# Ledger of designs, part 65: peptides against a protein of PDB entry 2AUS

Target 1, 323 residues: chain A of PDB entry 2AUS
Amino acid sequence: ADIKREVIVKDDKAETNPKWGFPPDKRPIELHIQYGVINLDKPPGPTSHEVVAWIKRILNLEKAGHGGTLDPKVSGVLPVALERATRVVQALLPAGKEYVALMHLHGDVPEDKIRAVMKEFEGEIIQRPPLRSAVKRRLRTRKVYYIEILEIDGRDVLFRVGVEAGTYIRSLIHHIGLALGVGAHMAELRRTRSGPFKEDETLVTLHDLVDYYHFWKEDGIEEYIRKAIQPMEKAVEHLPKIWIKDSAVAAVAHGANLTVPGIVKLNAGIKKGDLVAIMTLKDELVALGKAMMSTQEMIERSKGIAVDVEKVFMPRDWYPKLW

## One batch from the design tools (peptide; made by RFdiffusion4, then SolubleMPNN)

Design b2_p14_2_s4 (from b2_p14_2, 8 letters changed)
Fold by OpenDDE base, seed 4:
Structure b2_p14_2_s4 (fold): chain B 323 residues (1-323), chain A 14 residues (1-14)
Amino acid sequence: as target 1 above (323 residues)
Amino acid sequence: SLFDEKYAAYKAKE
């Protein structure tokens, strides 16, 4: 998620009109909520869907969606996209995840052997999805980016793990237990990261949301609820970006594909088929789309479809129609 | 929970 992407400038003379759009930091509170994502600390117990339903009730919202299911017993980072931002969760589905897990071993194993075997699970692993998953039960590879053992206390192993999206930590722990020869199960699990969302000052509870909404509605204090909700642009920080000229924004906001002449700057390393975020020069999310060209092709070509626009977020009226 | 205790202890060391 923390991949610093080089920014290549294609048009260094492109300016943006400060009167057009609503930059993420300058949205009125109601508009901020409409284009918001909550970094929720999901409690253990409820389903991710129940938690989303509670947020909708607390904040008086019509729609919301979560950035990747947590099991009922799993706590921690659950991005919840609100209202017009709801579909931005699609950007979070492929994002890497981090967890802290407590693994309980079913037998005694020397600490050195635990450390050695767990290190072997870094890299590519073969997983079989659990029965309860909506995913077809086929063998698939997943990447374990890192395993960091935090504590070993007899049969209890606390560890941090960074994984590719859709890696099942329960299955990982089961396989570690098999490799250790004694068996193991997942005692506890917390998600500590989902792409750009992590355990930081933006992490809020359901209780916080109740209080902050009350402070806004009853006391007229918007500061707390404003801080509790991140702009939807946060949910695309990990994606490669393409910044477009003001004259292209309204067309893309109407669902037109992005053509090469509309590009002002872009991240390096975009490949054909990548999910990309189309941004204004004020870092407003216009749309998500599929790259139809590489970064190099977008630089070298004078024309053609650069991005197949799949999901528009920006209202059609934030920028004028200039065509 | 055992997790909460161990996780809190871990965070206190960071």
Scores: peptide ipSAE 0.188, ipTM 0.827, DockQ to the pose 0.914
Fold by OpenDDE base, seed 3:
Structure b2_p14_2_s4 (fold): chain B 323 residues (1-323), chain A 14 residues (1-14)
Amino acid sequence: as target 1 above (323 residues)
Amino acid sequence: SLFDEKYAAYKAKE
């Protein structure tokens, strides 16, 4: 998520009308909520679905969705997309995850051996999804990006782990325990990152949401609830972006595919088949789509379909129809 | 919990 992507400018003279659209920082509070994502600190105990239902009740919402299931006993970062933003969670499903885990060993192992064996689990691992998962129980590879041991206290190992989406930390710990020869289990787990969402000043509890909603509705203070909800654009920060002309926005908002002439600037390294975010020059999310060209092809070509638009987020009336 | 204590101590060092 933290990889700064190079921005290639195709049209350096392109301007945007300040009267059109609603930039993420200029949305009225009601509109901000309609296009919002909460960086929720999920408590241990409830399911991710129960937590989403509570948020809907607290904030008086019709729809919400989460950016990837946490088990009931697992706490930490759960992105919850609200109302019109609900479907932005599709951008978070393939995103990398970070966890802090407490592993308990079933026997005594020298610290040097623990460190050596855990280091061998960085890279590609073979996993079978657990029975309780909604996914088919086929053997599959997953990437472990890094394992950082934070503390070893006898049989208790606290570690941070960065993983590909759909890696099962419980299964990882089980395999580490087998490799150590003594066995192990996952004692506790917290998710500390889900793509662009991490443990920072934007992380809020269910209690915070109750209080902040009350301050807004009863006291007329919107500042707290405004800060507690991130714009939906936060949920696509990790994706490659294409910025489009004002004249192309309404067409894409009506579900038209993005054509090459509509592009003002774009990230380097887009490949055909990549999920991309289509943005206005004011950094508003218009749509998600599949790249039909590489970055290089989008620069070199004068015409053609650049992006197959899969999901529109922007209302049709934010920008004028110019076709 | 042991996790909460160790995790809090880790965060205090960051």
Scores: peptide ipSAE 0.250, ipTM 0.858, DockQ to the pose 0.984
Fold by OpenDDE base, seed 1:
Structure b2_p14_2_s4 (fold): chain B 323 residues (1-323), chain A 14 residues (1-14)
Amino acid sequence: as target 1 above (323 residues)
Amino acid sequence: SLFDEKYAAYKAKE
C-alpha cells in the first residue's frame, strides 16, 4: 500500500473545468455519505456483518459493505463502504493487511530462538484455510511481508505482522509454534491496517458514529460525521491510477471502456490484468477496471482499449456528454 | 486483557 508510484504525464496541457464533478473535499454532506467509507474500529464480539448492519441502522443507510472480514473475536480496522461507494470494497479485499497478535507458547523457549524462528517466517509460507472458511481448503502460498516482535514475556509473544490478503494469522502462529517445538496458539488479534486504512485520526467506533450522527441530525453540526467518513477515493489510494480527460469522463461513467486517447496521466508499472482506478483530473473516482494494456503500451499506442471498465461509481450527470 | 494492556503500552511508545 505504501509503494509510491511514479506518475507519467501524456498530456501536460490538459485542463479540467472546475464546474464539473464533485471533488472529494467539496461534496455536500449527504453526497459525501453516499460516496463514503468509514474506517471503523470493530469491537471484539460481533461479526463483521452485524457491525455493518449496525452502521446501516445508525446512519439510516440502505446499503453498506465491508472491506474484508474480521472474525468475531478480532478487533480493529474494518473499512465499511457506504451506499453508492459499497462496491469499492473490491479494491480492499486484495489489499495487504497488518495485525498485532498475541501468541501464547505451550512451552518455554529461549528468547533468541523465538526471534530467530519468527524471522524465518518472513517471506512465502504455505497455508491451508481453516475449516470454517468459505474458501476451499487447498494448500496455498501467502506472503508475510514482515514480522516485528514488540514484546516477549515468558510464553507470551506480542508481534506486528504485515501479510498478503487472506493470510490466516492463526495458522501462522500454529506453524511458528510447531517450528519452536512446543506448539502455540493465537490468544488475541487486532487488525491495525487494511490497505490504505490504518489506525489514525480517521479511526472511529460505533459509539462515535452514534454521537456524530446525533450531532448532525439534532444539532445541525456536520463536522464530526464529515470527519468520520472518508471519501471513497481513499479506498483506492493503493491502486495504480489513470487520470482521464474531462471529455472522457461521461463516457466512462456510462460504462464505456477507457480508450488510450482519454488518458492524461497514469502511474508507472501498470501491467495487463491489474485492477486500476480511473480518476478525473480532480482526483474523483470514476470507475474501477482491468488494465488491458501496460503503462508502456498506454504511452506508445495512439488507440485501443486501455481499461475494461468493471465498476462505475461516478454518476452519469457529473460531467457533460462530449461525444 | 493482557493483549489490551500490552498493546496500549506499545501504542503509548509510538
Scores: peptide ipSAE 0.225, ipTM 0.846, DockQ to the pose 0.937
Fold by OpenDDE base, seed 5:
Structure b2_p14_2_s4 (fold): chain B 323 residues (1-323), chain A 14 residues (1-14)
Amino acid sequence: as target 1 above (323 residues)
Amino acid sequence: SLFDEKYAAYKAKE
């Protein structure tokens, strides 16, 4: 999410009509909710599915989905996509995660040895999914991006860890304990990041949502509920983007594949097979799709299918049909 | 919890 992507401009003369579409910052409150994502602080205790069900009841919603399961005992960042934005969670599933964990050691270990051994777990690790996971229990590699020890207090080690999606922190702690020779277990875990969603001013509780919805419905104050819900475009900030002409938007919104002539600008470093976000010139999410060309091919070619459109988000009527 | 205490203390130093 933190990697700045270069933007390559193909058509520097392309303009957008300000009357078409609904930019993320200009949606009426009802429409903002329909295309929203909540950065929820999940409490410990309930399942991620129970929390989603509560949000649906609180906000009177028909549909919602979460951006990756947290275990019942795990707290912290749970992105919850609402209504028409529900399927944007597919962009968050493969995103990197950060956690703060409390590891309890089963024996005394010198602090220098703890620090040295934990540093060895940065990089590629081999994991087996836990028995409770629906994922096939095949050995797989996962990347640990960083481990930062925050505090060592005897047998208790508080640390921050950045990991590839689907890395099991419980398993990591078990292996660290084995490497230390004394054993260890995960005492507590909090997720502090899921892709673009972090512990920041956008993080809200279930209680906040109850209060903010009440202020809107009973008092007519929409400000709080508006701030508590992020536009769905937030959920794709970490993806490579392709910005398209106004004349191409309606076709893509109808499920047509993006062709090369529709591209105005794009991020560098797109590879064939990458998940990409198709955007308007007003930074509205039109669709998610699979890149059928590299960035270089999209620059050099005059024709062909650039993106195989997998999921449309934009309504068909936001932009006129210009074909 | 021990976690809440330690994590709160960490956040207070940031």
Scores: peptide ipSAE 0.232, ipTM 0.850, DockQ to the pose 0.930

Design b2_p14_3_s1 (from b2_p14_3, 9 letters changed)
Fold by OpenDDE base, seed 1:
Structure b2_p14_3_s1 (fold): chain B 323 residues (1-323), chain A 14 residues (1-14)
Amino acid sequence: as target 1 above (323 residues)
Amino acid sequence: SAAAQARVTAAARK
């Protein structure tokens, strides 16, 4: 999520009509909820699905989805996409994750050895998915981006770990324990990051949501519930973006593929096959799609399909049909 | 344990 992407401008004269669309910060509260994502502090105990069901009940929603399963015992960052934003979780599922873990060793190990062995687990690791996962139990490689040891207290090792999506921290800890020769288990786990969602001021509890919804419905105070819900655009901050002309927005919102003439600006480093976010000049999410060209091809070409549009989010009526 | 959860939560906020 911290990858600063260069922005390449193709059309420096492109303007946007301020009367069209609904920029994230200008959505009425009802519309903000319809296009919202909650950075939920998932409590330990319930499943991620139970928590999503509770949010739907609390906020009187028809649909919601989560940005990647946390086990019942695991707490912390669970992005929950609401209503019309529900499908934005597709951007979050492949996103990197960070955790803080407490590992308990089954024997005494010198601190220097703990540090040395844990450092060897940075990089590529081989994992077998647990039996409870919907994933076929084939060996797979996963990236451990970093391991930061926070505290060593005898047999307890507290550490921060950044990992590729679908890395199992329990399995990592088991392998570390084997490499240390004493064995280990995961005593506690909290997710501190899921792509652009992290442990910050936007993190809210289920209790907060109950109170904030009550303040809105009973007291007419929308401020709290507005702050508790992030715009769906937050859920795509980590993706490469393509910004399009106002004249292209309605076509893409109708499910048309993005063609090169519609591009105003784009991030550098887009490759063919990348998941990209198609944005308006007001930073509104129009759609997710698959890049059919590189950034360079999108700059050099005058025509062709730039993005195969897979998921439309923007309503068809926010921008006029200009074709 | 509640203590283990507290340790992980405290570390998450630093």
Scores: peptide ipSAE 0.363, ipTM 0.921, DockQ to the pose 0.945
Fold by OpenDDE base, seed 5:
Structure b2_p14_3_s1 (fold): chain B 323 residues (1-323), chain A 14 residues (1-14)
Amino acid sequence: as target 1 above (323 residues)
Amino acid sequence: SAAAQARVTAAARK
């Protein structure tokens, strides 16, 4: 998520009409909620589905979805996409994750050996999904991006770990314990990051949401509930972006594929087949789609389908039809 | 445990 992507400009003269659309920071509160994502601090105990059902009840919502399951006992960062933003979770499922884990060793091991063996688990690991996962139980490779040991207290090892989506920390800890020769289990786990969502000032509890909704409905104070909900555009910050002309927005909002003439600027390093976010010049999310060209092909070509549009988010009436 | 949860939460915020 922290990879700064270069921006290549194709049309430096392209302007946007300030009267069209609703920029993420300028949505009326009702519209902000309809296109929102909560960075929820999931408590230990409930399932991710129970927590989503509670949020729907608290905020009087018809629809919501989460950006990747946390087990009942696991706490921390659970992105919950609201109403019209619900399907933005598809951008978060493949995103990297970070956790803080407490590993308990089943025997005494010298600290130097713990540090050496845990460092060997950085990089590619082979895992089998647990029985309770929706994923086929085939052996698969996953990336461990980093392991940072925070504390060693006898048999307790506290560590931060960055991983590819669908890496099982419980399985990682089991294999570390085997490599140490004493065995180990996961004593506690908290998710600290899910793509662009992290443990920061935007992280809110279920209790915060109850209070903030009450302040809005009973006291007329919208500030707290507005700050507790992130714009849906936050959920795509980690994706490569393509910014389009005002004249192309309504067509894409109607489900038309993005053609090369509609592109104003784009991120470097887009490959054919990548998931991309189609944005307005006001940084509004129009749609998600599959890149049909590389960045270089989108620069060099004068025509053709640049993006196969998979999911529209923007309403059809925010921009005029200019075709 | 509540103590283990407090420990991982405190470490997550550092």
Scores: peptide ipSAE 0.349, ipTM 0.917, DockQ to the pose 0.938
Fold by OpenDDE base, seed 2:
Structure b2_p14_3_s1 (fold): chain B 323 residues (1-323), chain A 14 residues (1-14)
Amino acid sequence: as target 1 above (323 residues)
Amino acid sequence: SAAAQARVTAAARK
């Protein structure tokens, strides 16, 4: 998620009308909630679906969705997209994840051997999804980006791990235990990162949401609930972006594909087939789509479909029809 | 356990 992307300017004269749209920092509280994502500290015990149902009840919402399942006993970072933002979770599902795990070994192993074997699990691993997963049980490769051992206390190994989406830490720990020759199991697990969402000052509990909603509805204090909800644009920070002209916004908001003349600036390194975020010049999310061209093709071409628009977020009336 | 959960939470905040 921390990939710094170069920004290439295609039209340096493009301006935006300050009267159009609602920048992420200028949304009225009701609109901010309608286009919000909560960085939830999921408690251990409930399913991710039960937690989403509780948030809907607490905040009086019709719709919500989560940015990637945590098992019932797993705590930590669960992004929950609200109302009109619900579909933004599609940007978070493929995003990298970080965890802190406690592994318990079933026998005594020298610390040097633990460190050596765990280092061999950095890189590509073969996994079979567990029976309880919503994913078809086929063998698949997954990347372990890093393993950082935090503490070794006899048979207990505390470690941080960065992984590709849909890597099963329980399965990783099982394979580490087999490689150590003694076996192992996952004692505890907390997710510390899901793409752009991490363990930071934006992380809130279900209790915080109850209190902050009460302060808004009963006391008229919106500040706490406003801070507890991130703008939906946070959920696309890790994606390559394309910024478009004001004249192109309404067409894309109506579900038209983005054509090359609508592009003002874009990130470097977009490939055909990439998931991209289409943004206004005020950094408002218009839509998610599939790149039909590379960055280079979007610069060099004068016409053609740049992005196949898959999911529109922006309302049709925020920008005028200029066609 | 509550102790194991406290341990992973404390490590996550460092």
Scores: peptide ipSAE 0.379, ipTM 0.925, DockQ to the pose 0.923
Fold by OpenDDE base, seed 4:
Structure b2_p14_3_s1 (fold): chain B 323 residues (1-323), chain A 14 residues (1-14)
Amino acid sequence: as target 1 above (323 residues)
Amino acid sequence: SAAAQARVTAAARK
């Protein structure tokens, strides 16, 4: 969800040294890759793991990870976090997803009935994960945020669907088919969104990556590979953020918990237990952590642990130790 | 099918 979060300023006089760190837009190409996320157009056929392995080979990477499994037959948006950014995928796993699906009905149904029944599937649904899922097969609720019917062509229903993470569109279509009384199956599925990653101009193919890497290595042209890789900060855009003083950055980068005095500004609506991104004043990702306080507590308190730091991303040397 | 994939891809870009 594109939740516009209000920014509350706690310290309006806090400045940042332009000589410290590497803002997302100012990273040398090698460093940009080390802290990169590819918005990959996953082709139908391969597993998400096979695609990650191919990216590692294409780009000569040691590590990579994906922002949420797409089934072999499913195409579209697969965020692939690279090298030092690999662990940022944890921010994408719980993120909302959007798909375009083609549902094939097993019988003729009046369009008005299709539209009416599909509207009833907006909101809370009960699902059981499929047998092939590594997820424990317990009945669970999932949110369908919206269903937008794009086209009805006889028995073929093309629709856009926004869903909570781990909603199974195949199961949704099966239940829609049952509710229509004729049955249905998922003919095709494409993921068009995974949190902040969308079907947009940043979406690249495996072939694009081969070509762009070649242009860089053989022709000295870095512009294509630079554009094909998003900064890791993109992968946390949907999270609530806390911006910290330059003097606090090195401590957090060393794995220290964020304390209240280090906070310059923060998003409204942080709750205790939320996953939050700790940012520099130059919008560099320092770490992910669990909020130990609400936004209000972080404003009102003068001391205490604001964030339990779970994953550090920033190198220890980008900001000086000021202690 | 390739045709179904093309339809879904075309719709995803609109």
Scores: peptide ipSAE 0.380, ipTM 0.926, DockQ to the pose 0.935

